Peptides against a protein of PDB entry 5LHZ. Designs and how they scored, part 96

Target 1, 78 residues: chain A of PDB entry 5LHZ
Amino acid sequence: QLLKSVFVKNVGWATQLTSGAVWVQFNDGSQLVVQAGVSSISYTSPNGQTTRYGENEKLPDYIKQKLQCLSSILLMFS

## One batch from the design tools (peptide; made by RFdiffusion4, then SolubleMPNN)

Design b2_p28_5_s3 (from b2_p28_5, 16 letters changed)
Fold by OpenDDE base, seed 1:
Structure b2_p28_5_s3 (fold): chain B 78 residues (1-78), chain A 28 residues (1-28)
Amino acid sequence: as target 1 above (78 residues)
Amino acid sequence: FDILKSSSKEAHDYIRKLLAELQRKLSS
């Protein structure tokens, strides 16, 4: 269930779920789910393939780039 | 902080901080 969604220009949408997780939907169709208290993050590629990354697993650069872009925009609009 | 040059742990810590920021913006 959704609580609130925020549009992030040139990135996509960020939505907070009732579970407390944040669900990011990028413009290319990929998705990211991050939740407090959970040590892993979930990434879904545009083709629908989902991968979970634990704290000791290296994130692919293309995922890091998405996060960097999202972060920079959020910092821009404090 | 440069996530592209970060270690796995540093990247995950950064993501957790980003999560907190997103939650603040979504709750405001």
Scores: peptide ipSAE 0.305, ipTM 0.787, DockQ to the pose 0.514
Fold by OpenDDE base, seed 4:
Structure b2_p28_5_s3 (fold): chain B 78 residues (1-78), chain A 28 residues (1-28)
Amino acid sequence: as target 1 above (78 residues)
Amino acid sequence: FDILKSSSKEAHDYIRKLLAELQRKLSS
């Protein structure tokens, strides 16, 4: 269930779920789900493949780049 | 902070911080 969504220009959408998780949907179709209290993050590639990354697992550069893009946009308006 | 040069732990911490901020903005 969705609570609220915000459009992030040139990045995609960020949505807060009733579970407390944040669901990011990037423009390329990839997705990221992060929730407080959960040690792993979930990334879904554009092809629909989902991978969970634990706190100590290395994140691929392409995921980091997406997050960097998201960060740059958010910080721009902070 | 450069996420591309960060350790796994630093990257995860940054992600959680960033998305926590997003969550706060979404809830306000």
Scores: peptide ipSAE 0.308, ipTM 0.789, DockQ to the pose 0.502
Fold by OpenDDE base, seed 3:
Structure b2_p28_5_s3 (fold): chain B 78 residues (1-78), chain A 28 residues (1-28)
Amino acid sequence: as target 1 above (78 residues)
Amino acid sequence: FDILKSSSKEAHDYIRKLLAELQRKLSS
C-alpha cells in the first residue's frame, strides 16, 4: 500500500510504500523501485518491460539521466 | 557527483542515498 506521495515537477511522482520501498513514476511512463535491504533496483520501461539491476551491474545511461533530473530537483529542497 | 560518469557501485550507492533522503522527507 501507499503511505505518502510527492509530486516532482518535470520528473513525476515519488511514493513511499508500506514495504519501505520507494516507487518513482516518471512522466514518460517508466518506473523505478528501490528498497532498503534489497541489493537490486527494479526499472520498468514505458513499454512495460521490467529489469532488475544488481549493485555491480551498470545502469543504462537513459536511467541515469532520469535519476540526474530527479537528484537535481531534490537538491533544491535539501 | 556526476552519476552519468560514475561506476556501477557509485551509481547504486548514490541512488539509494538519494531515495533514502526522499523517504525521510516523505515521513515528515
Scores: peptide ipSAE 0.304, ipTM 0.786, DockQ to the pose 0.561
Fold by OpenDDE base, seed 2:
Structure b2_p28_5_s3 (fold): chain B 78 residues (1-78), chain A 28 residues (1-28)
Amino acid sequence: as target 1 above (78 residues)
Amino acid sequence: FDILKSSSKEAHDYIRKLLAELQRKLSS
């Protein structure tokens, strides 16, 4: 269930779920779900394919770049 | 932290910190 959504300029939307997870919907159609206390993240590509990455799995650079981009932009609002 | 009662700024800060922490764990 959705709690609140925030628009992130030049990135997309970020939503906190009742589970505590953060659901990010990027402008390119990809999606990320991250949650504190969970050592894995879920990435959905624009074509709808979903992959879950744990701590022992290498995260693709393009996903890291999305996270870095999001973090950098969110920092601008602090 | 209650995002429903938070300002836009506070919500952004929360998301930023969460993503940074998870990124560090997955990159270590």
Scores: peptide ipSAE 0.123, ipTM 0.601, DockQ to the pose 0.062

Design b2_p28_5_s4 (from b2_p28_5, 16 letters changed)
Fold by OpenDDE base, seed 4:
Structure b2_p28_5_s4 (fold): chain B 78 residues (1-78), chain A 28 residues (1-28)
Amino acid sequence: as target 1 above (78 residues)
Amino acid sequence: FDILKSSSKEIHEHIRKLLKELQEKLSS
């Protein structure tokens, strides 16, 4: 279930879920989902393909950039 | 903390920390 959705200018929408997860829907159609109790970061490309990145898996630079944005959003929510 | 210069593990830990802080706020 959705807890709260916030519009983020030049980024997209950020949603807090009742599960504790945070879901970001970027303007380019991609998505990120993170949750403290989960060992992987979920990335969905614009074409709908989902990839999960574990703690020991190298993150592509474009993913890091989106995570940088996500980090800012998390700080904003706090 | 610079995500772009950090390892995957460090990034995961960073995000986990922020999520924890957010959860604590919601619990207050």
Scores: peptide ipSAE 0.760, ipTM 0.933, DockQ to the pose 0.781
Fold by OpenDDE base, seed 2:
Structure b2_p28_5_s4 (fold): chain B 78 residues (1-78), chain A 28 residues (1-28)
Amino acid sequence: as target 1 above (78 residues)
Amino acid sequence: FDILKSSSKEIHEHIRKLLKELQEKLSS
């Protein structure tokens, strides 16, 4: 369930879920989902392919860039 | 914290901390 959804200029939409997850839908159609207690980051590409990255898996630079945005969003929600 | 220059493990820790802070706010 959605707890709060916020439009983020030049980024897309950011949503807090009742589960404690944060879901970011980027303008390019990609998505990120992070959640406390879950040891992986979920990335969905614009074509709908989802990849989960564990803490020991290398993150592509384009994912890191999106995670920078996500970090700022998390701070915004806090 | 510079995500682009950090390891995956460091990034995960960073995100986890921020999520924890968010949860604490929501529970207050």
Scores: peptide ipSAE 0.760, ipTM 0.933, DockQ to the pose 0.744
Fold by OpenDDE base, seed 3:
Structure b2_p28_5_s4 (fold): chain B 78 residues (1-78), chain A 28 residues (1-28)
Amino acid sequence: as target 1 above (78 residues)
Amino acid sequence: FDILKSSSKEIHEHIRKLLKELQEKLSS
């Protein structure tokens, strides 16, 4: 279930879920999902392919850039 | 905290911390 959805200028939409997850839908069609208690970051590319990154797996630079946006969003929600 | 210059482990820890802070706010 959705708790709150916020439009983020030049980024897309950010949604808090009752599960404790935060879901970001970027303007380019990609998505990020992070969740408390889950040890991986989920990235979905514009073509619909999903990749999950654990803490010991290298993050591509373009993912880091999106995570930078996500970090700012998490701070905004807090 | 500079995400672009951080390791995967450091980034995961950073995100985890922020999520915990968010959950604590919701529990208030």
Scores: peptide ipSAE 0.760, ipTM 0.933, DockQ to the pose 0.712
Fold by OpenDDE base, seed 1:
Structure b2_p28_5_s4 (fold): chain B 78 residues (1-78), chain A 28 residues (1-28)
Amino acid sequence: as target 1 above (78 residues)
Amino acid sequence: FDILKSSSKEIHEHIRKLLKELQEKLSS
């Protein structure tokens, strides 16, 4: 269930879920989901493949770039 | 905090911190 969705220029849409998760849908079709209490970051590629990254798993640079955007969005929501 | 120059561990901690702050805000 959605709490709030906001359009982010040149990025896509950011949504807060009732679960406490934050869901970012990027313009390129990829997605990120992060949630308090969950130790992994969920990334979905444009083709629909989902990968979960734990604390000790290397993050690809392209995902770090998207996480940088997500970080800014989290600060915006706060 | 520079995400691009940080390790996975540091990034996860950063995101967790921000999520906790957001959760506390929503609870107030």
Scores: peptide ipSAE 0.760, ipTM 0.933, DockQ to the pose 0.711

Design b2_p28_6_s1 (from b2_p28_6, 14 letters changed)
Fold by OpenDDE base, seed 3:
Structure b2_p28_6_s1 (fold): chain B 78 residues (1-78), chain A 28 residues (1-28)
Amino acid sequence: as target 1 above (78 residues)
Amino acid sequence: MLDFMTASSKEIHEHLRELLRQLNQQLS
């Protein structure tokens, strides 16, 4: 269930879920989902392929960039 | 401020978890 959604200029939409997760839908069609208590980050590419990254798995640079953006959004929500 | 491009995966995960905990705490 959605708690609130915020439009972020030049990024896309960011949604906080009642589960405590944050879901970002980027303008390029990709998506990120992060949640406390879950040991992996979920990335969905524009073609719909989903990959989960654990804390010991290497993150591609393009995903690091999106996660940096996501962190800024989390600070904005606070 | 964490530099995501040079940080390890573990550091990034820990940083995001902390921000999420702070955000969720505000829901109380």
Scores: peptide ipSAE 0.766, ipTM 0.937, DockQ to the pose 0.905
Fold by OpenDDE base, seed 2:
Structure b2_p28_6_s1 (fold): chain B 78 residues (1-78), chain A 28 residues (1-28)
Amino acid sequence: as target 1 above (78 residues)
Amino acid sequence: MLDFMTASSKEIHEHLRELLRQLNQQLS
């Protein structure tokens, strides 16, 4: 369930979920979902393929870039 | 501020979890 959705210029849409998760839909069609209490980060590529990254799994650079952007959004929501 | 490009996966996860906890605490 959606709690709040915000348009982020040059990024896309960021949504807080009632679950406590944050969902970012990037302009390139990719998506990220992060949630406290969940040990993995969910990335969905533009073609719809979803990959979950645990804390011990190496993150691709392009994912790191998007996660850094997401962290800025988390600070914005706070 | 954490440099995501040089940080380990674990550091990134921990950083994001902390931000999420702070955010959720503000909402509660």
Scores: peptide ipSAE 0.767, ipTM 0.937, DockQ to the pose 0.868
Fold by OpenDDE base, seed 4:
Structure b2_p28_6_s1 (fold): chain B 78 residues (1-78), chain A 28 residues (1-28)
Amino acid sequence: as target 1 above (78 residues)
Amino acid sequence: MLDFMTASSKEIHEHLRELLRQLNQQLS
C-alpha cells in the first residue's frame, strides 16, 4: 500500500510504498519501481510493457537517465 | 556523486539500494 506520494516538478509523481519500494510515475507515461530487497529494477514503458533489469544486465541510456532522476528523488526524501 | 551514464549496471543498482536503505531506515 501507499505510504506517501509527492509531486515532483517537471518529473511526475513519486510514491513511497510500505514495502520500502519507491514508485515513480514520469510525465511521459513511463514508470520505475525500485526496492532494496529486489535484485531487479522494474521499468514500464508508456504503452504498459514492463521490463526488469538485473544488476548484471546492461541499462539503456534512457533508463540510466530516469534512474539518475529517481536517485535524486530518493535523496530528496531523505 | 555517481555518474549514471558511465557507471556499470551493478554500480547503479548498489547505489540505489544504499539510498533505499537509508530512506527505509528513517521510517523505522
Scores: peptide ipSAE 0.766, ipTM 0.937, DockQ to the pose 0.896
Fold by OpenDDE base, seed 1:
Structure b2_p28_6_s1 (fold): chain B 78 residues (1-78), chain A 28 residues (1-28)
Amino acid sequence: as target 1 above (78 residues)
Amino acid sequence: MLDFMTASSKEIHEHLRELLRQLNQQLS
């Protein structure tokens, strides 16, 4: 269930879920889902393939860029 | 402020986890 959705200029949509997760839908069609109680980050590519990144897994640069963007959004929500 | 491009995966996870906890705390 959705709590609130915010349009982010030049990024896409950011949604806070009742689960406590934050879901970002980027303009390029990719998606990120992060949640405090979950030890992995979920990334969905534009083609629909989902990859979960654990704490010790190497993050691709393009994922790091999107995660930094997501962190800025989290600060915006708070 | 964390530099995501040079930070380790663990540092990034910890940073995001903390931000999420703060956000969820505001809702409770």
Scores: peptide ipSAE 0.766, ipTM 0.937, DockQ to the pose 0.887

Design b2_p28_6_s2 (from b2_p28_6, 12 letters changed)
Fold by OpenDDE base, seed 1:
Structure b2_p28_6_s2 (fold): chain B 78 residues (1-78), chain A 28 residues (1-28)
Amino acid sequence: as target 1 above (78 residues)
Amino acid sequence: MLDFMTASSSEIHKHLRELLLQLQAQLS
């Protein structure tokens, strides 16, 4: 379930879920889901392919950029 | 503030986890 959704200019939509997860839907059609207690970050490409990145897996630069954006959103929610 | 472009995956995960826990604490 959705707890709160916020429109982020030039980024997309950021949603906090009742599960504690944060879900970002980027304007390019990609998505990120992060949640405390889950050891992997979920990235969904615009084509709908989902990849999970564990704590020891190398992150592509474009995903790092999106995660940095996500972190800014988390700070905004706080 | 963490520089995501130079940070390791583990550092990024840790940073995000901390922010998520802070956010969760505000709801409880």
Scores: peptide ipSAE 0.764, ipTM 0.937, DockQ to the pose 0.883
Fold by OpenDDE base, seed 2:
Structure b2_p28_6_s2 (fold): chain B 78 residues (1-78), chain A 28 residues (1-28)
Amino acid sequence: as target 1 above (78 residues)
Amino acid sequence: MLDFMTASSSEIHKHLRELLLQLQAQLS
Protein backbone atom coordinates (compact mmCIF):
# COMPACT_ATOMS: atom_id res chain seq x y z
CA GLN B 1 0.00 0.00 0.00
CA LEU B 2 1.27 3.43 -0.98
CA LEU B 3 1.73 6.05 1.70
CA LYS B 4 3.37 8.90 -0.16
CA SER B 5 4.64 9.33 -3.71
CA VAL B 6 6.93 12.14 -4.75
CA PHE B 7 8.20 13.14 -8.15
CA VAL B 8 11.94 13.68 -8.06
CA LYS B 9 13.28 15.81 -10.87
CA ASN B 10 15.80 14.04 -13.09
CA VAL B 11 15.38 10.84 -11.09
CA GLY B 12 11.85 9.53 -11.26
CA TRP B 13 9.34 8.65 -8.59
CA ALA B 14 9.91 7.84 -4.95
CA THR B 15 7.27 6.18 -2.83
CA GLN B 16 6.99 5.40 0.85
CA LEU B 17 5.02 2.25 1.50
CA THR B 18 2.98 1.53 4.59
CA SER B 19 5.30 -1.42 5.15
CA GLY B 20 8.13 1.01 5.83
CA ALA B 21 9.78 0.33 2.51
CA VAL B 22 10.90 3.02 0.12
CA TRP B 23 10.45 2.33 -3.56
CA VAL B 24 12.23 4.34 -6.22
CA GLN B 25 11.29 4.07 -9.88
CA PHE B 26 14.08 5.57 -11.94
CA ASN B 27 13.65 7.21 -15.31
CA ASP B 28 15.71 4.49 -16.95
CA GLY B 29 13.08 1.97 -15.96
CA SER B 30 15.01 0.43 -13.10
CA GLN B 31 13.74 0.22 -9.54
CA LEU B 32 15.09 0.03 -6.01
CA VAL B 33 13.34 -1.11 -2.87
CA VAL B 34 14.84 -0.78 0.59
CA GLN B 35 13.28 -1.38 3.98
CA ALA B 36 14.42 -1.35 7.57
CA GLY B 37 14.33 -4.83 8.98
CA VAL B 38 15.00 -6.42 5.63
CA SER B 39 18.57 -7.56 5.18
CA SER B 40 18.69 -7.14 1.41
CA ILE B 41 18.31 -4.39 -1.15
CA SER B 42 16.07 -5.15 -4.11
CA TYR B 43 17.05 -3.94 -7.56
CA THR B 44 14.93 -4.44 -10.65
CA SER B 45 16.54 -3.80 -14.01
CA PRO B 46 14.69 -2.15 -16.88
CA ASN B 47 14.00 -5.57 -18.36
CA GLY B 48 12.20 -6.60 -15.19
CA GLN B 49 14.87 -8.84 -13.71
CA THR B 50 15.10 -8.53 -9.94
CA THR B 51 18.27 -9.05 -7.93
CA ARG B 52 18.61 -8.90 -4.16
CA TYR B 53 21.83 -7.77 -2.51
CA GLY B 54 22.63 -8.79 1.05
CA GLU B 55 24.94 -7.04 3.48
CA ASN B 56 27.94 -9.05 2.44
CA GLU B 57 27.34 -9.08 -1.28
CA LYS B 58 29.29 -6.86 -3.63
CA LEU B 59 27.27 -4.00 -5.06
CA PRO B 60 27.83 -3.01 -8.69
CA ASP B 61 28.89 0.59 -9.20
CA TYR B 62 25.68 1.47 -11.01
CA ILE B 63 23.71 0.18 -8.03
CA LYS B 64 25.86 2.20 -5.63
CA GLN B 65 25.11 5.32 -7.65
CA LYS B 66 21.39 4.70 -7.46
CA LEU B 67 21.61 3.94 -3.75
CA GLN B 68 23.44 7.22 -3.21
CA CYS B 69 20.52 8.92 -4.90
CA LEU B 70 18.07 6.93 -2.82
CA SER B 71 19.77 8.02 0.40
CA SER B 72 19.21 11.64 -0.59
CA ILE B 73 15.56 10.83 -1.17
CA LEU B 74 15.28 9.27 2.28
CA LEU B 75 16.53 12.51 3.77
CA MET B 76 14.05 14.40 1.63
CA PHE B 77 11.15 12.38 3.02
CA SER B 78 12.26 13.19 6.55
CA MET A 1 28.48 11.82 4.43
CA LEU A 2 29.04 8.26 3.27
CA ASP A 3 30.77 7.85 -0.06
CA PHE A 4 28.78 5.06 -1.62
CA MET A 5 31.33 4.41 -4.32
CA THR A 6 34.06 3.50 -1.85
CA ALA A 7 31.95 2.18 1.00
CA SER A 8 31.54 -1.52 1.65
CA SER A 9 28.22 -3.22 1.13
CA SER A 10 27.87 -3.55 4.88
CA GLU A 11 28.46 0.17 5.41
CA ILE A 12 25.90 1.07 2.78
CA HIS A 13 23.30 -1.25 4.27
CA LYS A 14 23.94 0.18 7.72
CA HIS A 15 23.62 3.74 6.47
CA LEU A 16 20.37 3.04 4.69
CA ARG A 17 18.95 1.23 7.71
CA GLU A 18 19.69 4.22 9.88
CA LEU A 19 17.91 6.57 7.51
CA LEU A 20 14.96 4.22 7.18
CA LEU A 21 14.66 3.88 10.94
CA GLN A 22 14.68 7.65 11.30
CA LEU A 23 11.96 7.90 8.70
CA GLN A 24 9.99 5.16 10.39
CA ALA A 25 10.27 6.88 13.75
CA GLN A 26 8.85 10.00 12.18
CA LEU A 27 5.75 8.08 11.18
CA SER A 28 5.31 6.54 14.62
Scores: peptide ipSAE 0.764, ipTM 0.937, DockQ to the pose 0.838
Fold by OpenDDE base, seed 3:
Structure b2_p28_6_s2 (fold): chain B 78 residues (1-78), chain A 28 residues (1-28)
Amino acid sequence: as target 1 above (78 residues)
Amino acid sequence: MLDFMTASSSEIHKHLRELLLQLQAQLS
């Protein structure tokens, strides 16, 4: 279930789920999903390909930028 | 404040986990 959805200017939409997950849909068509208790970050590219990044896997710079944005959104929800 | 561009993957995961746990605590 959706708990809260907010529009973020120049970013896209961010949704907090009752599961504890946070789902960000970026304007470029990409998506991020993060959740406490899950050991990996889920990234979906605009073409629909999904990649999961574990704690010890190197993150591409473009994903780091999106995660920086996501962290700001998490603070907003708090 | 964490600099995501210079932080390790582990540091980023830890930071996000802490924020998510704060949100999760609000649900209880």
Scores: peptide ipSAE 0.764, ipTM 0.937, DockQ to the pose 0.835
Fold by OpenDDE base, seed 4:
Structure b2_p28_6_s2 (fold): chain B 78 residues (1-78), chain A 28 residues (1-28)
Amino acid sequence: as target 1 above (78 residues)
Amino acid sequence: MLDFMTASSSEIHKHLRELLLQLQAQLS
């Protein structure tokens, strides 16, 4: 369930879920989901394919960039 | 501030977890 949704200019939509997860829908059609207590980051590509990245798995640069953006959003929510 | 491009995966995960916990704490 949705708790709060925020439009982020030049990024997309960021949603905080009641589960504690944060869901970012980027303008390019990709998505990120992160949640405290979950050991993996969920990335969905524009074509709908989802990949989960654990703490010890290498992150592609383009995902690192999106995660950096997500972190800025988290700080904004705070 | 963490540089995501040079940080390890574990460092990034830790950073995000901390931010999420802070956000959660603000709701309680």
Scores: peptide ipSAE 0.765, ipTM 0.937, DockQ to the pose 0.887

Design b2_p28_6_s3 (from b2_p28_6, 12 letters changed)
Fold by OpenDDE base, seed 1:
Parts: sequence; structure tokens; C-alpha cells
Structure b2_p28_6_s3 (fold): chain B 78 residues (1-78), chain A 28 residues (1-28)
Amino acid sequence: as target 1 above (78 residues)
Amino acid sequence: MLDFMTASSSEIHKHLRELLRKLQEQLS
């Protein structure tokens, strides 16, 4: 269930869910989902493949960039 | 401010968890 959706120019859409998760839908078709209390980050590629990254798993640079963007969005929601 | 490009995966996760926790507190 959606709580709030915000359009972010040159990024896409960011949504807060009732679960406490934050869902970002990027313009390139990829998606990120992060949630407090969950030890993994969910990334969905434009082709629909989902990968979960744990705390000790190496993050590709392109995902790091998106997570940097996501963190800025989290600060915006605060 | 954390530099995601040079930070470890663990540091990134910790940073995001903290931000999410703060958001959760605002909703409660």
C-alpha cells in the first residue's frame, strides 16, 4: 500500500510504502526497494530480473550511484 | 556525508538503515 509518491526530476518516482519500505522507480526502468529491518537491498533491472544485495555483497558501481540517489530522496522525505 | 562510490557495502547498508529508521519514527 502506498503512502506517498513523489516525482523526482531526472530520476523517476519515489514512493513510501505502509510497510516502511521506500521504492524508487528509475527512468531507465530499474527499481530499488529498501526497508528498515531488512538486511538486503532489492534491485530490479530493466529486464525484470531482481537481485538482493546483502551487507557483505559487492555492489556494482551503477547500483551504488542509484543508492546514492535514493539516500538523497530519503533525506528529502525526512 | 557518505561517498557511496568509495564506501563498503556494509557502510552503505548502515547509512540507509539509519535514514529509513528515522523515516519510520516519523510515521509512528
Scores: peptide ipSAE 0.755, ipTM 0.935, DockQ to the pose 0.859
Fold by OpenDDE base, seed 2:
Structure b2_p28_6_s3 (fold): chain B 78 residues (1-78), chain A 28 residues (1-28)
Amino acid sequence: as target 1 above (78 residues)
Amino acid sequence: MLDFMTASSSEIHKHLRELLRKLQEQLS
C-alpha cells in the first residue's frame, strides 16, 4: 500500500510504502526499493530486470549514484 | 556525509538502513 508519493525534480517519483519501504522510479525507467528490515537493495532496470544486492555484494557505479540520490530523498521525507 | 562512490556495499546498506529507521520512527 502506498503511503505517499512525491515528485522529485530531475529524478522522478518517490513513494513511501506502508511497509516502511521507499520506492523510487527514476526518469530513465529504472527503479530502486529499499527497506530497513530487508538486508538487500532491489534494483529494476529499464527493461524490467530486477536484481537484489546484499550487504556484501559489489554495487555497480550507476547504482551507487542512484542510491546516493535515494539517500537524499530519504532525508527529504524526514 | 557518506560518499557512495567510494563506500563499501556494507557501509551503504548501513547508511540507508539508518535513514529508513529514522523515517519509520517519524511515522509512528
Scores: peptide ipSAE 0.755, ipTM 0.935, DockQ to the pose 0.867
Fold by OpenDDE base, seed 3:
Structure b2_p28_6_s3 (fold): chain B 78 residues (1-78), chain A 28 residues (1-28)
Amino acid sequence: as target 1 above (78 residues)
Amino acid sequence: MLDFMTASSSEIHKHLRELLRKLQEQLS
């Protein structure tokens, strides 16, 4: 279930879940999910394809850009 | 501040885990 949802201008919606996950729904239709205790980052493209990136897997530049944004959101939730 | 464009995958994961840990602690 949802704990907190925040609208972020020019980004989309960010939601903290009771599971400890943070879920960002970007304006371009893509999504990111990160969670403490889970060793992978989940990215869903606008077409619905989900890719999970582990700690040793290379991140595409466009994913790094979205993760930079997500990190700023995490700081805002704090 | 971590520069995500030049950071390794491992560094990015570590950074995000730390932020998530702090958020979790605030719920307790």
Scores: peptide ipSAE 0.754, ipTM 0.935, DockQ to the pose 0.853
Fold by OpenDDE base, seed 5:
Structure b2_p28_6_s3 (fold): chain B 78 residues (1-78), chain A 28 residues (1-28)
Amino acid sequence: as target 1 above (78 residues)
Amino acid sequence: MLDFMTASSSEIHKHLRELLRKLQEQLS
């Protein structure tokens, strides 16, 4: 279920789920999902391909940029 | 504030987990 959904200017939409997941839908069509208790970050590219990144896996710079944004959103929800 | 561009994957994950934990605490 949705707990909170907010529009983030120049970013897209961010949704906090009751499951603990935070889901960001970026304007470029990509998506990020992070969740407490889950050891991987889920990235979905605009073409629908999903990649999961574990704690020890290298993050591409463009993913890092989006995660930085997501971090700011997490602070917004808090 | 963590600089994601220079941080390791582990540091990023840790940072995000901490923020998520704080959010989870607010739900309960």
Scores: peptide ipSAE 0.755, ipTM 0.935, DockQ to the pose 0.835

Design b2_p28_6_s4 (from b2_p28_6, 11 letters changed)
Fold by OpenDDE base, seed 3:
Structure b2_p28_6_s4 (fold): chain B 78 residues (1-78), chain A 28 residues (1-28)
Amino acid sequence: as target 1 above (78 residues)
Amino acid sequence: MLDFMTASSSEIHKHLRELLKELQEKLS
């Protein structure tokens, strides 16, 4: 269930879910999902492939850039 | 402010979890 969805200029759409998750749909077709209580980050590439990154798994630079953006969105919602 | 490009995976996870906790507290 959706709590709030906002359009973020030059990024895409960001949605806060009742589950405590935040879902970002980027303009390039990729997606990120982060959630309190979950130890992994979910990334879906434009082709639909989903990869989960745990706390000790190396993050690709392009994922780090998107997570930096997601962090800014989390601060915006707070 | 955390530099995501030089931070470790664990540091990034910790930072995001903290922000998510703040959001959850705001909802309650």
Scores: peptide ipSAE 0.750, ipTM 0.933, DockQ to the pose 0.839
Fold by OpenDDE base, seed 4:
Order: structure tokens, then C-alpha cells, then sequence
Structure b2_p28_6_s4 (fold): chain B 78 residues (1-78), chain A 28 residues (1-28)
């Protein structure tokens, strides 16, 4: 269930779920889902393919950039 | 502030977990 969803200019939509997860839907059609207590980050590409990145798995630069953006959103919510 | 481009995967995960915990605590 959705707790709240906010439009982030030049980024997309950011949604906080009742589960504690944060879901970002980027303007390019990609998505990120992160949640405390979960050891992996979920990334969905614009074509709908989902990849999960564990704590010790190498993150592509474009994923790092999106995660940087997501962190800014988390700070905004706090 | 963490530089995501130079940080390790582990550092990034840790940073995000900390932020998520802060959010969760604010909801409680």
C-alpha cells in the first residue's frame, strides 16, 4: 500500500510504501526500490527487466547516479 | 556526504539503509 507519493521535478515520482520501502519512478521509465532490512536494491530498466543488486555486487555507474538521486529524495522526506 | 560514484557498493548500501531507518523512525 502507498503511504505517500510526491512529484520530484526533473526526476519523476517518489513513493513511500507502508512496508517501509521507497519506490522511485524515473522520467526515463526506470524504477528503483529500496527498503531497510532488505539486502538488495531493485532496479527495473525502461524495458521492464528487473535486476537486484546485493550489498557486495558491483553497481553500474548509471545505477549509482540514480541511487545518488534517490538518496537526495530520502533526505528530502526526512 | 557520500560520493556515490567513488563509493563501494557496500558503502552505498549502508548509506541508504541509514537514511531509510531515519524515515522509518519518523513514521513511528
Amino acid sequence: as target 1 above (78 residues)
Amino acid sequence: MLDFMTASSSEIHKHLRELLKELQEKLS
Scores: peptide ipSAE 0.750, ipTM 0.933, DockQ to the pose 0.889
Fold by OpenDDE base, seed 2:
Structure b2_p28_6_s4 (fold): chain B 78 residues (1-78), chain A 28 residues (1-28)
Amino acid sequence: as target 1 above (78 residues)
Amino acid sequence: MLDFMTASSSEIHKHLRELLKELQEKLS
């Protein structure tokens, strides 16, 4: 369930869920989902392919960039 | 501030979890 959804300039949309998840829909069509209590990060590419990254799995640079952006959004929601 | 480009996956996950915990605490 959606708690709130905000437009982030030059990024896309960020949604905070009641589950404790934060869902970011980037302008390039990709998506990230991170959630409290979940040990993996979910990335969905523009073509709809979803990959989950655990704590010991290498993160591609393009995902690192998006995660840095997401961290700023998390601070914004706080 | 964590540099995501040079940080390990573990460090990034830890950082995000900390932020998510703070966010979750504000919901309760």
Scores: peptide ipSAE 0.751, ipTM 0.933, DockQ to the pose 0.838
Fold by OpenDDE base, seed 1:
Formats: sequence, structure tokens, C-alpha cells
Structure b2_p28_6_s4 (fold): chain B 78 residues (1-78), chain A 28 residues (1-28)
Amino acid sequence: as target 1 above (78 residues)
Amino acid sequence: MLDFMTASSSEIHKHLRELLKELQEKLS
């Protein structure tokens, strides 16, 4: 369930979940989910395909950019 | 502050985990 949802201008929506996850829905239709206690990052492309990235897997640049944005959101929530 | 474009995957994961832990502590 949702704890808090925040609209982020020029980014999309960011939501904190009771599970300890943070869910970002980007304006381009993609999504990121990161969660405390989980060792992988979940990325969903605009077409609905979901990929999980582990700690030793190469991250595409476009995902790195979104993760940079997500980290800023995490700092905002803190 | 971590530069995500030049950081390794493991560095990025570690950074995000730390931020998530901080948030979790605030909620507890």
C-alpha cells in the first residue's frame, strides 16, 4: 500500500510504499522500483517489459540517468 | 555525491541501499 505520493515536475510521480520500496513513474511511461532489503533494481520500459538489474550487471546510460533522478527523490523524502 | 554516469553498478546499488535504509529508519 501507499505511504506517500509526490508529483515531481518534469519527472513524474514518486511513491513510497509500506514495503520499503520507492516507486517512480516517469513521464515517458517507464518505471523504477527500488526497495530496502532487495539487491536488484526493477525497471519497466514504456512498453511494459520489466528488467531486474543486480549489483554486478551493467546499467544502460538511460537507466543510470533515471536512477540519478530517483536518488534525488530519495534525498527529498528523507 | 555519487556520479551515476561514471559509477559502477555496485556503487550505484550501494548508494541507493543506503538512502533507502535512511528512509526506512525515519518510518520506524
Scores: peptide ipSAE 0.751, ipTM 0.933, DockQ to the pose 0.842

